# Ledger of designs, part 72: peptides against a protein of PDB entry 4AID

Target 1, 242 residues: chain A of PDB entry 4AID
Amino acid sequence: FDIKRKTIEWGGKTLVLETGRIARQADGAVLATMGETVVLATAVFAKSQKPGQDFFPLTVNYQEKTFAAGKIPGGFFKREGRPSEKETLVSRLIDRPIRPLFVKGFKNEVQVVVTVLQHDLENDPDILGMVAASAALCLSGAPFMGPIGAARVGWVDGAYVLNPTLDEMKESKMDLVVAGTADAVMMVESEIQELSEEIVLGGVNFAHQQMQAVIDAIIDLAEHAAKEPFAFEPEDTDAIKA

## One batch from the design tools (peptide; made by RFdiffusion4, then SolubleMPNN)

Design b2_p15_2_s4 (from b2_p15_2, 7 letters changed)
Fold by OpenDDE base, seed 4:
Parts: structure tokens; C-alpha cells; sequence
Structure b2_p15_2_s4 (fold): chain B 242 residues (1-242), chain A 15 residues (1-15)
């Protein structure tokens, strides 16, 4: 196995991005670890467009499997079948920032699957899943203009906290999820308790600054492990609708 | 969301 690994310190925790050991049949696959929370992201894309395809067919599926249920709050009650509300929400959190970063006119089917393998009850898999999905896409050779980074920001005792634990979040006046590229914020989702706009905007800036280390880590991993870029030329007709 | 777009716009105005 040609295993590539990138390790960084991020928000006082070790983030590990690994490829080459698992899911090698995917176009891209990343095992991401933060604390004892572990996720597997896979990216697969079709090598041709379906005849008559008029929209970009991106599917993002975040899932917390029953084998991880012993470490996931409420996991024992998960029935196979319909996604939970959490799984649906996190799938959208991953979808929103990545969808606009695909090359215009690319209408091949893309499937991103994020599977929670382990949960430590401190580090939420959602941010880790966003990072892993970004990394898997960058490794895949798909025409994806990433990476994205992601961060959660809390407000505890009058300070910003990067990726607060589930226990720290109980005392936080802010749940702010930000995703972006090196240059731009792509998505903000926020739940706020009586904070000024200045503090919230400062939180977005803090998140965007703190995710740069993750973006750089994905780039470094991709330089060593990415597949060759898929040869894609958009048809001229799709360029005119820009 | 409308809030996300507003925050993004305001961030760009501060940059």
C-alpha cells in the first residue's frame, strides 16, 4: 500500500489526513482523524456525461453507521434506511461550499460519501467530514477548484474558540460553521445567542484564518497523492452562460 | 442563507 499521511496541530488537537490504505477503488479517499473521531470520505465521479444531462448531478451523503453507534450519542436507535435529521443537515453543510467550485459545464455524476467510523464524544464529525470531503475531491482528479477548509467557532468566556468540544459548546454563545477556499468564504451557517454583528463577523474572519492550515495540509497531501487531473473541456455553449 | 449572504457581503466591505 502506498500510504500518504499529513499531520498538523489544529486548534490544540492533532488532525490527521490519510490516503492509500482504505477505499482505493474510489477516485479519491481520505481517512481523517481528530482526537478519536474518525471519518472516511470517498469521492467518485463518472468519466462521461449522461445524454441529455441538463444539471450538475452532485450527491453528498454524510452517514453515521450503526457500527460506530456505541460511540455516537443516540446511535443505538439508528435504523438502516432514511437519513437522520443530523445526517441530512451535515450532508447539506458539505454540499453547499463544494458545489460552486466544480468547473462550469461539468455535468458528470459526482458522489461524495462521508462515513463516521468512530466518535470520541468530544469532536463532532461534521467539520472533520467537511475537511475529509474536500481532501477526497482534491485527490480524485475531478475538476474541483478546491480545496475548501472548514471550521466551527464558539464564543466562550468572551473569546473565540476553534472547534469547541461538545461540552464547550454547551457554554458557547455562538455556533458558527464557516467553509471557504484560501481566498474566499463560501458558506456561513450560524446559531447565535445575543451577540453583536461585530463579534459574528470577527468569528467568520477567525474561522477563515484558522482554516488556512487545513487548506495547506490538503494541498500538501494532494501534491503527493492526487490522481492526474481528469481531462475535461467544457463545451463552448456552457461558457456563454457565465 | 440570507444571513450567510449578508455576512459575506459585509466581510467583503471590511476587507
Amino acid sequence: as target 1 above (242 residues)
Amino acid sequence: TKLSEELYRKKKELE
Scores: peptide ipSAE 0.010, ipTM 0.450, DockQ to the pose 0.023
Fold by OpenDDE base, seed 3:
Structure b2_p15_2_s4 (fold): chain B 242 residues (1-242), chain A 15 residues (1-15)
Amino acid sequence: as target 1 above (242 residues)
Amino acid sequence: TKLSEELYRKKKELE
């Protein structure tokens, strides 16, 4: 197997992005690890548009499955059923920043699946899932204008904290999730406790700066492991307005 | 790389 791996230090933790070992049937697949939290992201896209498709059919599915080897907090067999509130929320957090980055006019079905394989009870899989989904899309050959990076920012003892642990988050006055490209912030989601707008804006900037290392890591991985770009030319919709 | 050039070109077309 041609296994490609990128490893970086990120917020005092080791981030590993790996491809080529698992989910080889997907267009893109990335195993991402931070601490002992492990996620698998897969990207699959249709090679043709469905007849009558009028919108871009992107589906993002984040799943926290109880695997036998990983103590997922709350260890209940999630019955085959509706996604939890968390799974629904994180699926949206992944969807929001990636959806606008597809080439305009691309209406082939795209499915992104993020599966939590292991949880260390310190590193939340959501940020890792966002990063892994971005990487999987960049590897897939889909007309995706990524990568995106993502970061969570806390405010603890008067300082910004990159990707705070679940324990550090209990003392944090900020839960700020940011996703963006190298050049732009694409999504902000925040819960703030009595902080100034200046501190919050500083948190967004801090997140965007800190995610550059992740963006660069995804690019480096893609340069070595991406599939050939899918040949897609958007129909010149400007020619129909003449 | 070919990918970086293509991403860069497409990025420039969106600017």
Scores: peptide ipSAE 0.016, ipTM 0.529, DockQ to the pose 0.075
Fold by OpenDDE base, seed 2:
Structure b2_p15_2_s4 (fold): chain B 242 residues (1-242), chain A 15 residues (1-15)
Amino acid sequence: as target 1 above (242 residues)
Amino acid sequence: TKLSEELYRKKKELE
């Protein structure tokens, strides 16, 4: 197996991005680990557009499967069928920053699936899932203008905290999730308790700065393990309006 | 973004 791995220290934790061991049938597949939290992101895209396809058919599905439930808080038998509120929210958190980064005019089906394989009860799989999805898309050969990075920022004892643990988040006055490219913030989602706008804006900037190491790690992994880019030429009419 | 274009370009240059 041609296994490629990138390891970085990120916010005082080891982040590992691995490809080539699992889900090799996908266009892109990344096993991401932070602490003992483990997610598998897969990206699959259709090699042709459906006749009459008028919108970009991107589906993002974040799943916390029952086999991980032994380590997932509240890991009662998930009723087979409907995504939880958390799964729906995290699927949107992944979708929002990646959707605008596909090449305009690309209307082939794209499916991103993020599966939580293990949870350590400290590191939330959502940020890890965002990073893994970005990496999987960058490896896939899809016309995706990533990577994105992602970070959670807390505010504990008058300081920013990168990717606070679930226990640190209980003391945090801020839950700020940011996703972006190297150059731009693409998404902000925040829950704030009595903090100034200045502190919140500083948190966005802190997140964007801290995610650069993740972006660089995804780039390095993609340089060593990405599939050939899918031969897609956007129709000329859409290039003039960018 | 420039980096995304660079990644897509680098990927095309690796072809």
Scores: peptide ipSAE 0.019, ipTM 0.560, DockQ to the pose 0.208
Fold by OpenDDE base, seed 1:
Structure b2_p15_2_s4 (fold): chain B 242 residues (1-242), chain A 15 residues (1-15)
Amino acid sequence: as target 1 above (242 residues)
Amino acid sequence: TKLSEELYRKKKELE
């Protein structure tokens, strides 16, 4: 088993990114762990475009499956069925920052699946899922211009908190989720209780600074474990408009 | 590194 692992300390917690043990049939697969929360991200992409494909067919599915239910709060056997509101929301949180980072003109089918395998009741799988999806895409060889990092920022006792626990979030005046590249913020989602714009903007900057360690960790993992890049040359669509 | 160069090349192709 050629298992590659990157471990960092991040917000006072151990983040582990692992590849090569699970889901080897995917183009990219990452097992990500923070505390005792564990997610599996897989990326698969088609090696050709479908005839008549006019849009980029990216699908992102975040799933909190019932086989993890013994380790997920409220673990009713979610019937094989419609995604929950949370699963739909987190799927969009992952989709939003990654979609713009594919090479323009790439219209091969891409599927990203994030599966929660374990939940520790402290670390939310959403941020971990965003990180894992980014890492899986970087390993896949797809024409993806990541990595992205992600972070949640709270505001507790007049200070920013990186990736607050579910209990710390009860005392937080801010739920700020940020995703970005090394150079840019790509997505912000926020719920705020009576905070100034200055504090919120400071939270975005704090998140973007703190996610650099994750971006660097994904790069380091990919240098050791990424597949060869898929040979894709975008058609010069500017030449067809002449 | 090889990956960072490829990511950077790809980035310039999107600009």
Scores: peptide ipSAE 0.019, ipTM 0.537, DockQ to the pose 0.070

Design b2_p15_3_s1 (from b2_p15_3, 7 letters changed)
Fold by OpenDDE base, seed 5:
Structure b2_p15_3_s1 (fold): chain B 242 residues (1-242), chain A 15 residues (1-15)
Amino acid sequence: as target 1 above (242 residues)
Amino acid sequence: STAEESSEPIKYRKP
């Protein structure tokens, strides 16, 4: 098996991105680890458009599966049922920044699945899931103009904290999730308790700066492990308006 | 003012 791995120190934690061991049937697959939290992201895309497909059919599915239930808080029998509120939210957090980065006119079905394999009760799988999904898309050969990075920023004791632990987040006056490219912020989601706009904007900038190391790590992984780009030429949609 | 600054996505096409 050709296993490629990138390891970086990120916010005082080891981030590991690995490909080539698991989910080899996917177009892209990344096992991402931070602390003892482990996620598997898979990207699959159709090699043709469905007849009459008018919109870009991207589906993102984040899942906290029951096999991790011994280490996931509240991991009682989640029946094979409706996604939890968290799973729905995190699926949207992943979808929002990646959706605009697909080549315009690409209308092949794309499915991103992020599965939490392990949770350490310190490192939230959401940020790790965003990073893993970005990496899986970059490896897939899909016409995805990533990577994105992602970061959570807390405000603890009058300072920014990168990817605070779940315990540090209880003391945080800010839960700021940012996703972006090397060049821009693509998504901000924030819960804020009595903080100035200046502190929040500073948090966005801090997140965007801190995610560059993750972007670079995804790039390095993709250079070594990405599939050949899918041959897609966007039809010139301006020719249909004449 | 919805400044959706659509940053040009980084083309990770393999060189």
Scores: peptide ipSAE 0.022, ipTM 0.519, DockQ to the pose 0.021
Fold by OpenDDE base, seed 1:
Structure b2_p15_3_s1 (fold): chain B 242 residues (1-242), chain A 15 residues (1-15)
Amino acid sequence: as target 1 above (242 residues)
Amino acid sequence: STAEESSEPIKYRKP
């Protein structure tokens, strides 16, 4: 097993990004761990475009499997076949920031699957899933102009908290999820209770600053473990309008 | 919930 691992301290927790152990049939595969929460992200992309494909066929699926159901609240009654509201929401949270980062004109099928393998009941697997999906895409060789980082920001006792625990979130006046590149914020999702716009904007900036260590960790992992870039030349669509 | 999305695709060159 050629296992490559990056470990960082992030918000007082150990973040581990690992590749080469599992899902080797994927174009990219990352096992991500924060605390005792563990996710597997896989990225697979088609090596050709389907005839008549007019849109970019990206599919993102976040899944909290029943094997983790002993540690996932409410997991006992996951009816086979329909995503939960959470699984649907987190799939969108992953999709939104990554979709615009594919090379323009790339219309090959891309599938990103994030699977929760373990939940510690402290660290929400959504942020970890966003990070793992970003890392898996960077490793895949797909024409993805990432990485993205992601962070959750809370507001507890008059301070910003990076990736608050599920218990700290009960005391938080803010649930702010941010995703971005090194250079820009790509997505903000927020639930706020009686906070000023200044505190919220400060939270976005705090998230974007704190995610840089994750972006750097994904880059370092990719330098060592990424597949060769897929040879893709976008059709020069501007030449047909002249 | 407030959602803001950047409309500009940031071309990050893979290292």
Scores: peptide ipSAE 0.020, ipTM 0.529, DockQ to the pose 0.020
Fold by OpenDDE base, seed 4:
Structure b2_p15_3_s1 (fold): chain B 242 residues (1-242), chain A 15 residues (1-15)
Amino acid sequence: as target 1 above (242 residues)
Amino acid sequence: STAEESSEPIKYRKP
């Protein structure tokens, strides 16, 4: 099997991005590991637009499957039917930063699926899922102007902590999730306990700096493993307004 | 001089 792997040290943890072993039928597929938390991201896109498609049909689905549920905190046997509140939230966290990065006028169906395969009880699969989804899109050949990186920032003992463990998060006064490109912050989501705006803004900047290594790792993986870019020319919509 | 990418968890303390 042509398996390509990028490994980096990130926030004192080993991040592994792997492609070519699993989900070869997808346009892009990445197995991402941080600690012993493991996610599979797949990206699939339609090669044509549906007739009369007026909006960009992006679907993001984050799922914590029952085989991993025995190791997921609060993971009661999720009946396979409806996404949990967590799955809905994380699906939105992945969707928000990636949606604006598709080439304007691209209206082919895109499906991103992130599946939690393993949970170590330390590393939340949400950030790993964001990274894996970004990587899978970059490998897919879809007209996606990524990669994005993502990071969680905690505030523990008067310091920023990159991707705090679930135990460190109990002591954290901040749950700050940031996603962005190399050049720009695309999304901020935050739960904050009585912190100054200056600490929060510093956390956003810290996250954006720390995600660069992940962005670079996705680029390096894509340089070796990406499919040929899908030939897409946006309809010159500016010519219709003249 | 290979820049050893410091694998240490960057704890940024606000001064």
Scores: peptide ipSAE 0.000, ipTM 0.364, DockQ to the pose 0.031
Fold by OpenDDE base, seed 3:
Structure b2_p15_3_s1 (fold): chain B 242 residues (1-242), chain A 15 residues (1-15)
Amino acid sequence: as target 1 above (242 residues)
Amino acid sequence: STAEESSEPIKYRKP
């Protein structure tokens, strides 16, 4: 099997992005690891548009399967049919920054599935899932203008903390999730406890700076493992303004 | 002046 792997140090943790071993039937597939938390992202896109498709049909599904429940807090038998609140939230966190990065006029069905395979109880799989989804899309050949990076920022003892552990987050006055491209912030989601706007804006900048190493790691992986770009001609919207 | 080749984002290359 042609297995490509990128490894970086990121916030004092090792991030591993791997492709070519698992889910080879997908257009893109990435196994991402941080600590002992492991996620599989898959991207699949239709090679044609459905007749009468008027919107871009992107579906993002983040899921934490019951086999990981030995390490997932709460041990609830997830009913086989409905996403949890966490799964719904993280699916939206992934969807929000990637949706605007598809080439305008692309209306082929796209499915991104992120599956938590292992949880270490320290590293939340949400940020890792965002990174893995970005990488899987970049490998897929879909007309996706990524990569995105993502980061969580905490505020502990008067300092920014990149991707705080679940225990460090109990002491954090900030839960700030940022996603963006190399050039731009695409999404901010934040829960803040009595912090100035200056500290929050500084947290967004810190996140965007820290995610560059992840963006570069996805690019390096894609240079070695991406599929040929899908032949798509965007509708020339300039021809409608004449 | 070392031009740091900014790793251009994976631009959708038209074929």
Scores: peptide ipSAE 0.020, ipTM 0.521, DockQ to the pose 0.028

Design b2_p15_3_s2 (from b2_p15_3, 8 letters changed)
Fold by OpenDDE base, seed 5:
Structure b2_p15_3_s2 (fold): chain B 242 residues (1-242), chain A 15 residues (1-15)
Amino acid sequence: as target 1 above (242 residues)
Amino acid sequence: SLAEESDEPIEYREP
C-alpha cells in the first residue's frame, strides 16, 4: 500500500493525517487522528454532470457509528436511520466552509462522508472531521480551492485554549468553532457566556492563526498523495448574459 | 476595515 502520513504537533496534541491504507475506492480518503479520537473522511465526486443539473449537488454526512457508541458520551443506541442532532450540526459545520471553495460552475455530484471510528472522550471528532474532510477533498482531484483548516477555541481562566478537551470545555466560557483558508475565515460558530466582542474577535484570530499549521500539513500531504486534478473547464456563464 | 491586530500576546495555555 502506498501509505502517506503527515504528523504535526497541534495545540499540544499529535495530529496525524494518513492516506492510502483504507477507503482507496474513494477519490480522496483520509484517516485523521488526534489523541485517541479517529475519523475517516472520504470524498467522492461524479466525473460528469447530470442532465439538467442547475445547482451544485454537494452532500456532507458526518456520522458517529454505533460501534463507537460505547465510547461516545450519551451513547444510547442511535436508532438506525436518522442522523442525531450532533451529526446534523457537524455535517453543516463541514459543509459551510467547503461549499464556497468549489470552482464556480462545477455541478458534478460531490459526497463527503466523515465517519467517527474511535472517540477518546477528550478530543471532539468535529474539528478532526472538518480537517479530515478538507484533506480528503484536497487529495481527491475535485476542483476544490482548499484546504480549509478548523479549530475550536475555548476561554478558560482568562485565556484562549486551542481545541479544549471535553472536560476543559465544561469550564470554558466560549465554544468558538472557526474554519478558514490560509487567507480568510470562512465560517464561525460560537456559543458564548458573557464575553466581550474583543475577546470573541481575538478568539477568531487565534483560531485562524493556529489552523495554519493544519493547512500546511494538508498541503504537504496533498503534494505527496493528491490525485491528478480533474479536468474541469467551467462553462462560460458570461455567454448566456448576452 | 481590516480587524486591528490586537497586539496582546494570546496566552496559549498548553492543556
Scores: peptide ipSAE 0.022, ipTM 0.423, DockQ to the pose 0.022
Fold by OpenDDE base, seed 1:
Structure b2_p15_3_s2 (fold): chain B 242 residues (1-242), chain A 15 residues (1-15)
Amino acid sequence: as target 1 above (242 residues)
Amino acid sequence: SLAEESDEPIEYREP
């Protein structure tokens, strides 16, 4: 097997991005690990557009599987066939920053699936899922202008905390999720308790700075493991409608 | 060169 792995230190934790071991039938597949939290991201895209397709058919599904439910908070309450509130929210967190990064005019079906395989009860799999989805897309050959990075920022004892643990988050006055490229912030989601705009903006900047190491790690993995880019030429007419 | 299908991961670590 051609197994490629990138390992970095990130926020005082080891982040591992691995490809080539599992899900080889996908266009891209990444196993991402932080602590004992493990996610599998898969990206699959259609090699042709459906006749009459008028919008970009991207589907993002974050899911926490029942086999991991014994280690996942709320996993015991999962009704088969309906996403939890968490799964719905995290699917949106992944979708929002990646959707605008596809080449204009690309209307082939794209499916991103993030599956939580293990949860350590300290590291939330949402940020890890965003990172893994970005990496899987970069490996896929899809016309995706990533990578994105992602980070959660807390505010604990008057300081920014990168990817706070679930226990640190109980004391945090900020739950700030940021996703972006090397050059731009693409998405911000925030819950704030009595903090100044200056602290919040500083948190966005902190997140964007701290995610660069993840972006660089995805690029390095892609240089060694990406598939050949899918030959897609946008129709000249789609450039004029902006 | 046939990339030897190693079953071991090729690991890239940044310091």
Scores: peptide ipSAE 0.018, ipTM 0.432, DockQ to the pose 0.101
Fold by OpenDDE base, seed 3:
Structure b2_p15_3_s2 (fold): chain B 242 residues (1-242), chain A 15 residues (1-15)
Amino acid sequence: as target 1 above (242 residues)
Amino acid sequence: SLAEESDEPIEYREP
């Protein structure tokens, strides 16, 4: 098996991005690990557009399987069939920054699935899921203008904390999730307690700076492990207006 | 910058 792995130190934790071990039937698949939290991201895209498809059919599904529920605080028995509130929220957090990065006019079906395989009770799988989804898309050959990075920023004892643990987050005055490319912030989601706009903006900048190492790690993995780019010629919509 | 690039080469293991 051709297994390719990139490892970086990120916010005082080891981030591992691995491809080639599992989910080989996907266009892209990444096993991502931070601490003892483990996620599998898979990206699959259709090789043709459906007749009459007028919108970009991207579906993102984040899933915390019941076998991880023994380690997920408040893991009520997921009744088979409906995503939890957390799964719905994290699916949106992944969708928001990646959706605008697909080549304009691409309307083939794309499915991203992020599955939590293990949870350490310290590292939240959401940020790891965002990173893994980005990496899986970059490996897939889909016309995706990524990678994105992602980071969570806390504010603890008057300092920024990159990817605070679940326990550190209890003392944090900020829950700031940022996603972006090398050049741009694509998404901000924040819950803030009595902090100045200056501190919040500083947190966004801090997140964007800290995610560059993740972006570079995804690029390096993709240079070695990506599939050939899918031959997609955007319809020159400017030629029809002449 | 506390992102020390871990110069650990991409371990390509062919199993």
Scores: peptide ipSAE 0.025, ipTM 0.441, DockQ to the pose 0.065
Fold by OpenDDE base, seed 2:
Structure b2_p15_3_s2 (fold): chain B 242 residues (1-242), chain A 15 residues (1-15)
Amino acid sequence: as target 1 above (242 residues)
Amino acid sequence: SLAEESDEPIEYREP
């Protein structure tokens, strides 16, 4: 196996991004670990566009598997065949920031699957899933203009907390999830309890600053492990405006 | 070049 691993300290936790061990049949595959929470992200893309494809067919599927359910809050009640509310929400959280970053005119089918393999009951797999999905896309050779980073920001005892634990989140007045590139915030999702706009905006900025280390870690991994870029020339749709 | 299939990870760590 050609196993490549990037490890960083991030918010006082070890983040590990690994490729080459598992899901080698995917275009990109990343095993991401934060604490003892473990996710597998896979990216697969079609090498041709379907005839008559008029939209970009990106599918993101976040899944918390039954084998991890003993460590996942509420995992025992997962009905096979339908996503949970959490799985649906997290799939959207991953989709929202990555969808705009595909090269315009790319209409090949893209499937991103994030599978929670382990949950430590401290580190939520959603942020880790966002990071892993970004990394898997960057490794895939798909025409994806990432990476994205992601961060959760809490507000505990009058301070910002990067990726608060599930226990710290009980004391947090803010659940702020941010995703972005090195240069831009792409997505904000927030649940706020009686905080000023200034604190919330400061939280977005804090998240964007703190995710840079993750972006850099994905870049480093991609420099060593990415597939050759898929030869995609966008149809010059600007030539149709002439 | 036979890339020797090492089962050990090539680790890239931030300092």
Scores: peptide ipSAE 0.020, ipTM 0.460, DockQ to the pose 0.106

